# Ledger of designs, part 3: peptides against a protein of PDB entry 4Z5W

Target 1, 305 residues: chain A of PDB entry 4Z5W
Amino acid sequence: IPDVFLELNKLWYFSAQSNLFNGEMPRSLSNSRSISLLSLRNNTLSGQIYLNCSAMTNLTSLDLASNSFSGSIPSNLPNCLRLKTINFAKIKFIAQIPESFKNFQSLTSLSFSNSSIQNISSALEILQHCQNLKTLVLTLNFQKEELPSVPSLQFKNLKVLIIASCQLRGTVPQWLSNSPSLQLLDLSWNQLSGTIPPWLGSLNSLFYLDLSNNTFIGEIPHSLTSLQSLVSKENAVEEPSPDFPFFKKKNTNAGGLQYNQPSSFPPMIDLSYNSLNGSIWPEFGDLRQLHVLNLKNNNLSGNIP

## One batch from the design tools (peptide; aimed at target 1 K90 A164 K248)

Design b1_p8_5_s2 (made by RFdiffusion4, then SolubleMPNN; from b1_p8_5, 5 letters changed)
Fold by OpenDDE base, seed 1:
Structure b1_p8_5_s2 (fold): chain B 305 residues (1-305), chain A 8 residues (1-8)
Amino acid sequence: as target 1 above (305 residues)
Amino acid sequence: SPSFLTTE
């Protein structure tokens, strides 16, 4: 990419997605005072990610996903006082979340999907301080770590949590009960064990639950038949979507189905590929907004209601 | 196989 962005003093939006751009990010771009939205996703950009947050005073959205960047996660990003959305998916950092992210009050949406992030305990301990954090995607990180169950963890404004395909050990963490605004939870493709906790049915905004491909045992909590967002339409709050798309993948190497907004997901309960037993509750019939109930590949018995 | 969500 040419180093000409100093001349582009009115440039508010720059999208160069899905091109063949290589080399480093231009220094003039890293110093742009005008830019609000920057997307360079799905290129072959390399080098260290550096943004001059003191210059980039209008930066609100940053998508650098699926590039060949190297080195550390930029610890200075919290100094970009208007930066709300960050997509760093598929950047091989091999790092922990910077401690500076405790101060990232502008942050609303963060993805590190498949970014070789390490230490989930530290990551969640840091990110809980981001009071405006609504969307957190940590899929394909933390390989074989334990999902922390520390009850002090608190994500009050969390709407979307995706921590899939990490081979995480542990149980469904009690601290998620402190996220009453949670709309989407994906903990699929882990090694999570124990029972599915009944308090999940108290998450009145939860319309998408994926616990598939874990090691859950016991019965399906009857409280899941009372998920208010799946009973009535009135609570489908169209929240502002992250500036990055989501992909529903069947495996790590296949292209996924693209969803531009979390609200575009069909209302779903997926408990498939576990060791759940007991009956299917007839009261799943009360979930009039439910589009997908996936209970396949469990030890369920009795009648199908 | 079941699916999972990513941003990539």
Scores: peptide ipSAE 0.676, ipTM 0.966, DockQ to the pose 0.875
OpenDDE base, seeds 2, 3, 4, 5: peptide ipSAE 0.671, 0.660, 0.662, 0.663; ipTM 0.965, 0.965, 0.963, 0.964

Design b1_p8_5_s3 (made by RFdiffusion4, then SolubleMPNN; from b1_p8_5, 3 letters changed)
Fold by OpenDDE base, seed 1:
Structure b1_p8_5_s3 (fold): chain B 305 residues (1-305), chain A 8 residues (1-8)
Amino acid sequence: as target 1 above (305 residues)
Amino acid sequence: SSSYITTE
């Protein structure tokens, strides 16, 4: 990409996604005072990610996903006082989340999907301080770590939590009960064990629950038949979506189905590929907004209601 | 098989 962005002093939006751009990010772009939305996703950009946050005072959205960047996660990003959305998916950092992210009050949406992030305990301990954080995607990180269950963890404004395909051990963490605005939870493709906790049914905004491909045991909590967002339409608050798309993938190498907004996901309960037993509750029939109920590959018995 | 969500 040419180093000409100093001349583009009115440039508010720059999207160069899904091209063949290589080399480093231009220094003039890293110093742009006008840029609000920057998307360079799905290129072959390399080098260290550096943004001059003191210059980039209008930066609100950053998508650098699926590039060949190297080095550390930029610890200075919290100094970009208007930066709300960050997509760093598929950047091989091999790092922990910087401690500076405790101060990232502008942050609303963060993805590190498949970015070789390490230490989930530290990551969640840091990110809980981001009071405006609504969307957190940590899929394909933390390989074989333990999902922390520390009750002190608190994500009050969290609406979308995706920590899939990490081979995480542990249980469904009690601290999620402190996220009453949670709408979408994907903890699929882990090694989570124990029972599915009944308090999940108290998350009145939860319309998408994926606990598939884990090691859960016991019965399906009856409280899941009372998920208010799946009983009635009235609570489908169209919330401001992250500036990055989501993809539902069957495997790492397959093209995923694209979803531009979390609200575009069909209302779903997926508990498939576990060791759940007991009956299917007839009261799943009360979930009039439910589009997908996936209970396959469990030890369920009795009648299908 | 089940699927999972990414941003990539």
Scores: peptide ipSAE 0.673, ipTM 0.948, DockQ to the pose 0.903
OpenDDE base, seeds 2, 3, 4, 5: peptide ipSAE 0.645, 0.649, 0.645, 0.648; ipTM 0.945, 0.946, 0.944, 0.945

Design b1_p8_5_s4 (made by RFdiffusion4, then SolubleMPNN; from b1_p8_5, 4 letters changed)
Fold by OpenDDE base, seed 1:
Structure b1_p8_5_s4 (fold): chain B 305 residues (1-305), chain A 8 residues (1-8)
Amino acid sequence: as target 1 above (305 residues)
Amino acid sequence: SSSYLTTE
């Protein structure tokens, strides 16, 4: 990419996604005072990610996903006082979340999907301080770590939590009960064990629950038949979507189905590929907004209601 | 197989 962005003093939006751009990010772009939205996703950009946050005073959205960047996660990003959305998916950092992210009050949406992030305990301990954080995507990180269950963890404004395909050990963490605005939870493709906790049915905004491909045991909590967002339409709050798309993947190498907004996901309960037993509750019939109920590959018995 | 969500 040419180093000409100093001349583009009115440039508000720059999208160069899904091209063949290589080399480093231009220094003039890293110093742009006008840029609000920057998307360079799905290129072959390399080098260290550096943004001059003191210059980039209008930066609100940053998508650098699926590039060949190297080095550390930029610890200075919290100094970009208007930066709300960050997509760093598929950047091989091999790092922990910077401690500076405790101060990232502008942050609303963060993805590190498949970015070789390490230490989930530290990551969640840091990110809980981001009071405006609504969307957190940590899929394909933390390989074989334990999902922390520390009750002091608090994500009050969290709406979308995706921590899939990490081979995480542990249980469904009690601290998620402190996220009453949670709309989407994906903890699929882990090694999570124990029972599915009944308090999940108290998350009145939860319309998408994926606990599939884990090691859960016991009965399906009857409280899941009372998920208010799946009973009535009235609570489908169209929230502002992250500036990055989501992909529903069946495997790491397949093209995923693209979803531009979390609200575009069909309302779903997926508990498939576990060791759940007991009956299917007839009261799943009360979930009039439910589009997908996936209970396959469990030890369920009795009648199908 | 089940699916999972990503941003990539």
Scores: peptide ipSAE 0.659, ipTM 0.949, DockQ to the pose 0.887
OpenDDE base, seeds 2, 3, 4, 5: peptide ipSAE 0.628, 0.625, 0.641, 0.625; ipTM 0.946, 0.944, 0.944, 0.945

Design b1_p8_6 (made by RFdiffusion4)
Pose (drawn by RFdiffusion4):
Structure b1_p8_6 (pose): chain A 291 residues (1-233, 242-249, 256-305), chain P 8 residues (1-8)
Amino acid sequence: IPDVFLELNKLWYFSAQSNLFNGEMPRSLSNSRSISLLSLRNNTLSGQIYLNCSAMTNLTSLDLASNSFSGSIPSNLPNCLRLKTINFAKIKFIAQIPESFKNFQSLTSLSFSNSSIQNISSALEILQHCQNLKTLVLTLNFQKEELPSVPSLQFKNLKVLIIASCQLRGTVPQWLSNSPSLQLLDLSWNQLSGTIPPWLGSLNSLFYLDLSNNTFIGEIPHSLTSLQSLVSKPDFPFFKKGLQYNQPSSFPPMIDLSYNSLNGSIWPEFGDLRQLHVLNLKNNNLSGNIP
Amino acid sequence: SSAFITTE
């Protein structure tokens, strides 16, 4: 990509995604005062990611995903004070999230999916301090690590939480109850154990719950039949493993408890869930009748 | 196996 961005001082929107571009991002792009939306994803771009946050005061959305970059996660990123969305997926950082991210107050959406992020314990202790974070994708990282149960964790405004296919040990942590506005929860494809917490049914905005492919035991909590959003009625897309979904509401309401060790019966009160589109209880130890 | 959500 040419180094001509000093000359293009009115450019607020640049999208070069899904091309064959290689090499580093030109430094002038890293200094662009006018750039607001930048999408370079799905190229062969490489090197240490550098962004001058004193210079890029208009940067609101950054998508460098699925590229050949290496090095660390830039620690100066919280200083890009208008930056609201970062898609860093499929960049092999082989690194932890910097502590400075606890100060990233403009951040509302973050994806480190399949980015070789280590230490979920430290990563979550840091990111809980980003007060405006509404969506977090940590899928395909933290391999075989333990999902922290530390009760001090609070993600208050969190709407979407996705940490799948990390083979995480531990249980569904209770601190998730500190995210009362949670819409979409995906903990699937992990090693999670224990029972399914009844407080999940207390999440009034939850419409999509993917607990599939875990080691969960015990009963289906009765509270799931009283889930409010299942009983009664911005750009950074998601892929389901790939089928694209543009926003969290693009996902039809779902309960997927499949591929666990769950026992007991199916509650008749599930009939109360009139807005439920998908119920997947396959590959469990469930017994009794079908209500 | 059941599906999971990711990003690109």

Design b1_p8_6_s1 (made by RFdiffusion4, then SolubleMPNN; from b1_p8_6 with A3S I5L)
Fold by OpenDDE base, seed 1:
Structure b1_p8_6_s1 (fold): chain B 305 residues (1-305), chain A 8 residues (1-8)
Amino acid sequence: as target 1 above (305 residues)
Amino acid sequence: SSSFLTTE
């Protein structure tokens, strides 16, 4: 990418996604005062990520996903006072989340999907301080770590939590009960154990639940038949989606089905590929907004209601 | 197999 962005003093949106750009980010781009939205996703850009937050005063959205960047996560990003959305998916950092992210008050949407992030305990302990954080994607990180169950963790404004395919150990964490606005939860493809907690049915905005491909045991909580967002249409709050798409993948190497907004996901309960027992509750019939109920590959018995 | 969500 040429180093000409100093001359482009009115450039508000720069999208160069899904090209063949290589080399480093231009220094003039990292110092642009005009840019609000920057997307360089799905290129071959390399080097250290550096943004001059003191210059980039209009930066609101940053998508650098699927590039060959190296080095540390930029610890100065919280100084970009208008930066709301960050997509750093598929950047091999091999790092922990910077402690400076405790101060990231502008942050609303963060993805580190498949970015070799380490220490989930530190990551969640840091990110809980981001009071405006609504979307958090941490899929394909934290290999074989334990999902922290520390009850003091609080994500009050969290709407979308995705921590899939990490081989995480532990149980469904009690601290998620402190996220009453949660709409989408994906904890699939882990090594999570124990029972599915009944308090999940108290998350009145939860329309998409994926606990598939874990080691959960016991019965399906009857409280899941009372998820209000799946009973009535009126609670489908169209919340502002993050400026990055989601992908539903069947495996790590395949292209996923693209979803531009979390609201575009069909209302779903997926508990498949566990060791759940007991019956299917007839009261799943009360979930009139439910599009997908996936209970396959469990130890369920009795009648299908 | 089940699916999972990513942003990549």
Scores: peptide ipSAE 0.672, ipTM 0.953, DockQ to the pose 0.857
OpenDDE base, seeds 2, 3, 4, 5: peptide ipSAE 0.656, 0.654, 0.654, 0.663; ipTM 0.950, 0.948, 0.948, 0.950

Design b1_p8_6_s2 (made by RFdiffusion4, then SolubleMPNN; from b1_p8_6, 4 letters changed)
Fold by OpenDDE base, seed 1:
Structure b1_p8_6_s2 (fold): chain B 305 residues (1-305), chain A 8 residues (1-8)
Amino acid sequence: as target 1 above (305 residues)
Amino acid sequence: MPSFLTTE
């Protein structure tokens, strides 16, 4: 990418996604006062990620996903006082979340999908301080770590939590009960154990639940038949989507089905590929907004209602 | 196999 962005003093939106751009990010781009939205997703850009937050006073959205960047996560990003959305998916950082992210009050949406992030305990302990954080995606990180169950963790404004395919150990963490606005939870493809907790049915905004491909045991909690967002349409809050798409993948190497907004996901309960037992509750019939109920590959018995 | 969500 040429170093000409100093001349582009009115450039508000720069999208160069899905091209063949290589080399480093131009210095003039890293110092742009005009840019609000920067997307360089799916290129071959390299070097260290550096943004001059004191210059980039209009930066609101940053998508650098699927590039060949190296080095540390930029610890100065919280100084970008208007920065709301960050997509750093598929950047091999091999790092922990910077402690500076405790101060990231502008942050609303964060993805580190497949970014070799380490120490989930530290990551969640830091990110809980981001009071405006609504979307958190941490898929394909934290290999074989334990999902912290520390009850002091609080994500009060969290709406979308995706921590899939991490081989995480532990149980469904009680601290998620402190996220009453949670709409989408994906903890699939882990090694989570124990029972599915009944308090999940108290998350009145939860319309998408994926606990598939874990080691859950016991019965399906009856409280899931009373998920209010799946009973009535009235609670379908169309919230501002993150500026990055989601992909529903069956494996790490296949192309996924693209979803531009979390609201575009079909209302779903996926408990498949566990060791759940007991019956299917007939009261799942009360979930009139439910599009997908996936209970396959469990130890369920009795009648199908 | 079940699916999972990513942003990549």
Scores: peptide ipSAE 0.663, ipTM 0.966, DockQ to the pose 0.855
OpenDDE base, seeds 2, 3, 4, 5: peptide ipSAE 0.654, 0.648, 0.641, 0.653; ipTM 0.965, 0.965, 0.962, 0.964

Design b1_p8_6_s3 (made by RFdiffusion4, then SolubleMPNN; from b1_p8_6, 4 letters changed)
Fold by OpenDDE base, seed 1:
Structure b1_p8_6_s3 (fold): chain B 305 residues (1-305), chain A 8 residues (1-8)
Amino acid sequence: as target 1 above (305 residues)
Amino acid sequence: LPSFLTTE
C-alpha cells in the first residue's frame, strides 16, 4: 500500500479487504486524522501493528483480520478515544491481552478469533473493565486452559460472547448470570463439564445458545423452555452490529456461512455432542421463535414431544 | 460435527 494518505485528508472510509496487499501498513495511514473506518482484512500485510492514536482522532473501526502481522497487541489502542470496533482475528500474536485495555471505554466490539491469545483468566479480568463492550469473540485461543468461574467477573453490557473451539476446561461460569443482556452465547467445541446451569434460562434476551461438542452431563434444564426471547418476538432488539462479519464453521479450514449481523442468526439451541440424559421437555413447544433445536448425539431417552 | 462461530 503506498504511503500517500497524508494527501487524502478527507478520507473517512478506507476498505482494501480481500486483496493481495503485502508489506507494512503505510506510516501516513497510521497517522491519518480523517479515517474513521479502516479495513485491511484478508491481505498479506506484515510487520508490527502501530497506530498513532493521537493523530487518528476519528478512528472508530479497525479491521486488520487475516493478515501476517507480527509482534505484540498494540497497547496504545485505548488512546484511540473513538475506537469502538476491533477485529484482530487470525493474527498470530502469541500474547496476552494488554493491561491497558482496562481503560478501553470506547470499545464495543472485539475479536481475537484464532489470534494465539493466551491466559483467558487475565483476558477476561482485563476486558470486564470495558463497560461498553457488547461483542467479545475469543474463538480458537487459550488452548486447553481453564475457563475461569470467578463470580466477581462482570460483563454487564455483554450481548455476544463467543469462546468456541478453545478446548477449555471447567464448567459454565456463574459470572455469565451477571450478563442479563446476553443475546448470543457460543461455548461450543470445548471440554466444558458438569451440568448445564438452570440460570441460563433467566437470560431473557438469549436467542442463540451453542453448547455443542462439550462434555456436559445430566438433564437439560427445564428453564431453557422459558427463554423469553424464544417465546415472544417483542424482545428481538435490533442492536447495532459489530462492523465485522461472523462465520459459522464446521471446521477450522472450511469456508463458513457468513452472517453480517448477530440478528441474522436463526434462533437456536444447540446442545448436540454432549452426554446429556433424561427426556426432551415438551415445553420446548412453547419456544415459538426457535428455528433450530439440536440435541443430537446425547444420551437422551423417552418420547420425542 | 457441530459448527462454531468465528470472525475469520
Scores: peptide ipSAE 0.691, ipTM 0.969, DockQ to the pose 0.856
OpenDDE base, seeds 2, 3, 4, 5: peptide ipSAE 0.682, 0.681, 0.682, 0.678; ipTM 0.968, 0.968, 0.967, 0.967

Design b1_p8_7 (made by RFdiffusion4)
Pose (drawn by RFdiffusion4):
Structure b1_p8_7 (pose): chain A 291 residues (1-233, 242-249, 256-305), chain P 8 residues (1-8)
Amino acid sequence: IPDVFLELNKLWYFSAQSNLFNGEMPRSLSNSRSISLLSLRNNTLSGQIYLNCSAMTNLTSLDLASNSFSGSIPSNLPNCLRLKTINFAKIKFIAQIPESFKNFQSLTSLSFSNSSIQNISSALEILQHCQNLKTLVLTLNFQKEELPSVPSLQFKNLKVLIIASCQLRGTVPQWLSNSPSLQLLDLSWNQLSGTIPPWLGSLNSLFYLDLSNNTFIGEIPHSLTSLQSLVSKPDFPFFKKGLQYNQPSSFPPMIDLSYNSLNGSIWPEFGDLRQLHVLNLKNNNLSGNIP
Amino acid sequence: ESPTNILY
């Protein structure tokens, strides 16, 4: 990509995604005062990611995903004070999230999916301090690590939480109850154990719950039949393992408890869930009748 | 386009 971005001082939107571009991002792009939306994803771009945050005061959305970059996660990123959305998926950082990210107050959406992020314990202790974070995708990282149960963790305004296919040990942590506005929860394809916590049924905005492919035991909590959003009625897309979904509401309401060790019966009170589109209880130890 | 932001 040519180094001509000093000359293009009115450029607020640049999208070069899904091309064959290689090499580093030109430094002038890293210094662009005017750039707001930048999408370079799905190229062969490489090198240490450098962004001058004193210079890029209009940067609001950054998508460098699926590229050949290496090095660390830039620690100066919280200083890009208008940056609201970062798609860093499929960049092999082989690194932890910098502590400075606890100061990233403009951040509302973050994806480190399949990015070789280590130490979920430190990553979550840091990111809980980003007060405006509404969506977090940590899928395909933290391999075989433990999902922290430390009760001090609070993600208050969190709407979307996705940490799948990390083979995570531990249980569904209770601190997730500190995210009362949670819409979409995906903990699937992990090694999670224990029972399914009844407090999940207390999440009034939750419409999509994927607990599939875990080691969960015990009963289906009765509170799931009283889930409010299941009983009654921005750009950074998601892919389901790939089928594209543009926003969290693009996902039809779902309960997927499949591929666990769950026991007991199916509650008749599930009939109260009139807004439920998908109920997947396959590959469990469930017994009794079908209500 | 190659997928990012992957869910299972």

Design b1_p8_7_s1 (made by RFdiffusion4, then SolubleMPNN; from b1_p8_7, 4 letters changed)
Fold by OpenDDE base, seed 1:
Structure b1_p8_7_s1 (fold): chain B 305 residues (1-305), chain A 8 residues (1-8)
Amino acid sequence: as target 1 above (305 residues)
Amino acid sequence: MTPTNIIT
């Protein structure tokens, strides 16, 4: 990418995604006063990520995902006072989340999906201080760590939480009950154990629940049949989606489906590939907005309602 | 397209 962004004083949106750009980010781009939205996703850019937050006063969205950047996560990003959305998916940092992210009050949406992030306890302890954080994607990190269950953790405004495919140990953390605005929860493809907690059915905005491919035991909580967002349409608050897409893999060999918004996900309960027992509750029939109920590969018994 | 932000 050429170093000409100093001359582009009216440039507010720069999208160069899905090209063949290599080398480092131009210094003039890292100092642009005009740019609000920057997307360099799906290139071969390399080097250290550096942004001059004192210069980049209009920066609101940053998508650097699927690049060959190296080194540390930029600890100065909280100084970008308007920065709301960060997509750092598929950047191999091999790092912890910087302590400076405690001060990241502008942050609304963060993805580190498949970014070799370490120390989930520190990550969640830091990110709970981001009062405006609504979307958090941490999939494919924290290899075989324990999901912290510390009741003091609080994500008051969290709407989308995705921590899939981490091989995480532990239980469904009670601190999630402090997130009453949660709409989408994916904890699939972990080593989570214990029972599915009944308080999940109290999350009135929860329309998408994936707990599949874990080691959960016991019965399906009857409270899941009373999820208000799945009973009635009127509770589906369309919230501002993150500026980054989501990808669901249908099959190991099929291209993932792209979802541009969390609201584009079908209303779903997936509890498949666990060790759940007991019956399928007939009251799942009350979930008139439910598109997908996946209970396969469990120890369920009785009649299909 | 290499999937980013994988949900399973």
Scores: peptide ipSAE 0.302, ipTM 0.892, DockQ to the pose 0.903
OpenDDE base, seeds 2, 3, 4, 5: peptide ipSAE 0.119, 0.055, 0.139, 0.123; ipTM 0.845, 0.806, 0.862, 0.836

Design b1_p8_7_s2 (made by RFdiffusion4, then SolubleMPNN; from b1_p8_7, 4 letters changed)
Fold by OpenDDE base, seed 3:
Structure b1_p8_7_s2 (fold): chain B 305 residues (1-305), chain A 8 residues (1-8)
Amino acid sequence: as target 1 above (305 residues)
Amino acid sequence: MEPTNIIT
């Protein structure tokens, strides 16, 4: 990418995604006073990520995903006082989240999907201080770590939590009950164990639950039949979604589905590929908004209601 | 488009 962004003093949106750009991010781009939305996703950009946050006073969205950047996560990003959305998916950092992210009050949406992030305990302890954090994607990190269950962890405004395919150990963490605005939870493809906690049914905005491909045991909590978002059409005020899309990988030769917004996910309960026992509750019939109920590959018995 | 934010 040429170093010509100094002359582009009115450029507010730069999207150069899905090209063949290589080399470093231009210094003039890292110092742009005008840019609000920057997307360089799916290129071969390299070097250290550096942004001059004192210059980039309009930066609101940053998508650098699927690049060959190296080194540490930029610890100065919290100084970008308007930066709301960050997509760092598929950047191989081999790092922990910087302690400076405790001060990242502008942050609303963060993805580190498949970014070789380490230490989930430190990551969650840091990110809980981001009071405006609504979307957190941490899929394909923290390999074989334990999902912390520390009751003091609090994500008050969290709406989307995705921590899939990490081989995480532990249980569904009690601290997640402190997230009453949670709409989407994906903890699939881990090694989570224990029972599914009944308090999940108290998350009135939860319309998408994926706990599939774990080691959960016991009965399905009856409280899941009372998930309010699945009983009634809440007028879900479509809050501004993250500026980055979500991708569901289908296990079949059918291409992955792209979801531009969390609201575009079908209302779903997926508990498949566990060791759950007992019956299917007849009261699942009360979930009139439910599109997908996936209970396959469990130890369930009795009649299908 | 390569899946960046993988939901499994």
Scores: peptide ipSAE 0.321, ipTM 0.911, DockQ to the pose 0.900
OpenDDE base, seeds 1, 2, 4, 5: peptide ipSAE 0.154, 0.142, 0.153, 0.182; ipTM 0.862, 0.855, 0.869, 0.873

Design b1_p8_7_s3 (made by RFdiffusion4, then SolubleMPNN; from b1_p8_7, 4 letters changed)
Fold by OpenDDE base, seed 1:
Structure b1_p8_7_s3 (fold): chain B 305 residues (1-305), chain A 8 residues (1-8)
Amino acid sequence: as target 1 above (305 residues)
Amino acid sequence: MTPTNIMT
């Protein structure tokens, strides 16, 4: 990418996604006063990520995902006072989340999906201080760590939490009950154990629940049949989506589906590939907005309602 | 199903 962004003093949106750009980010780009949205996703950019937050006063969205950047997570990003959305997916940092992110009050959406992030306890302890954080994606990190269950953890404004495919140990953490605005929860493909807690059915905005491919035991909580967002359409508050897409494969051999917004996910309960027992509750029939109920590969018994 | 956001 050429170092000409000083001359482009009216440039507010720069998208160079899905090209063949290599080398480092131009210094003039890292100092742009005009740019609000920056996307360099899906290139071969390399070197250390550096942004001059004192210069980049208009920066609101940053997508650097799927690049060959190296080194540490930029600890100065909280100084970008308007920065709301960060996509750092598929950047191999091999790092912890910086302590400076406790001060990241502008942050609304963060993805570190498949970014070799370490120490989930520190990550959640830091990110709970981001009062405006609504979307958090941490898939494919924290290899075989324990999901902290510390009741003091609090994500008051959290709407989307995705921590899938981490091989995480532990239980469904009670601190999630402090997130009453939660709409989408994916904890799939972990080593989570214990029972599914009944308080999940009290999350009135929860329309998408994926707990599949874990080691959960016991019965399906009857409270899941009373999820208000799945009973009534009127409770689906469309919230501002993150500027980054979500991806899900239906089948291992199928092409991935792209979801541009969390609201584009089908209303779903996936509890498949666990060790759940007991019956399928007939009151799942009350969930008139439910598109997908996946209970396969469990120890369920009785009649299909 | 596969985990959400594995292709981002």
Scores: peptide ipSAE 0.224, ipTM 0.872, DockQ to the pose 0.225
OpenDDE base, seeds 2, 3, 4, 5: peptide ipSAE 0.195, 0.215, 0.221, 0.205; ipTM 0.858, 0.863, 0.873, 0.867

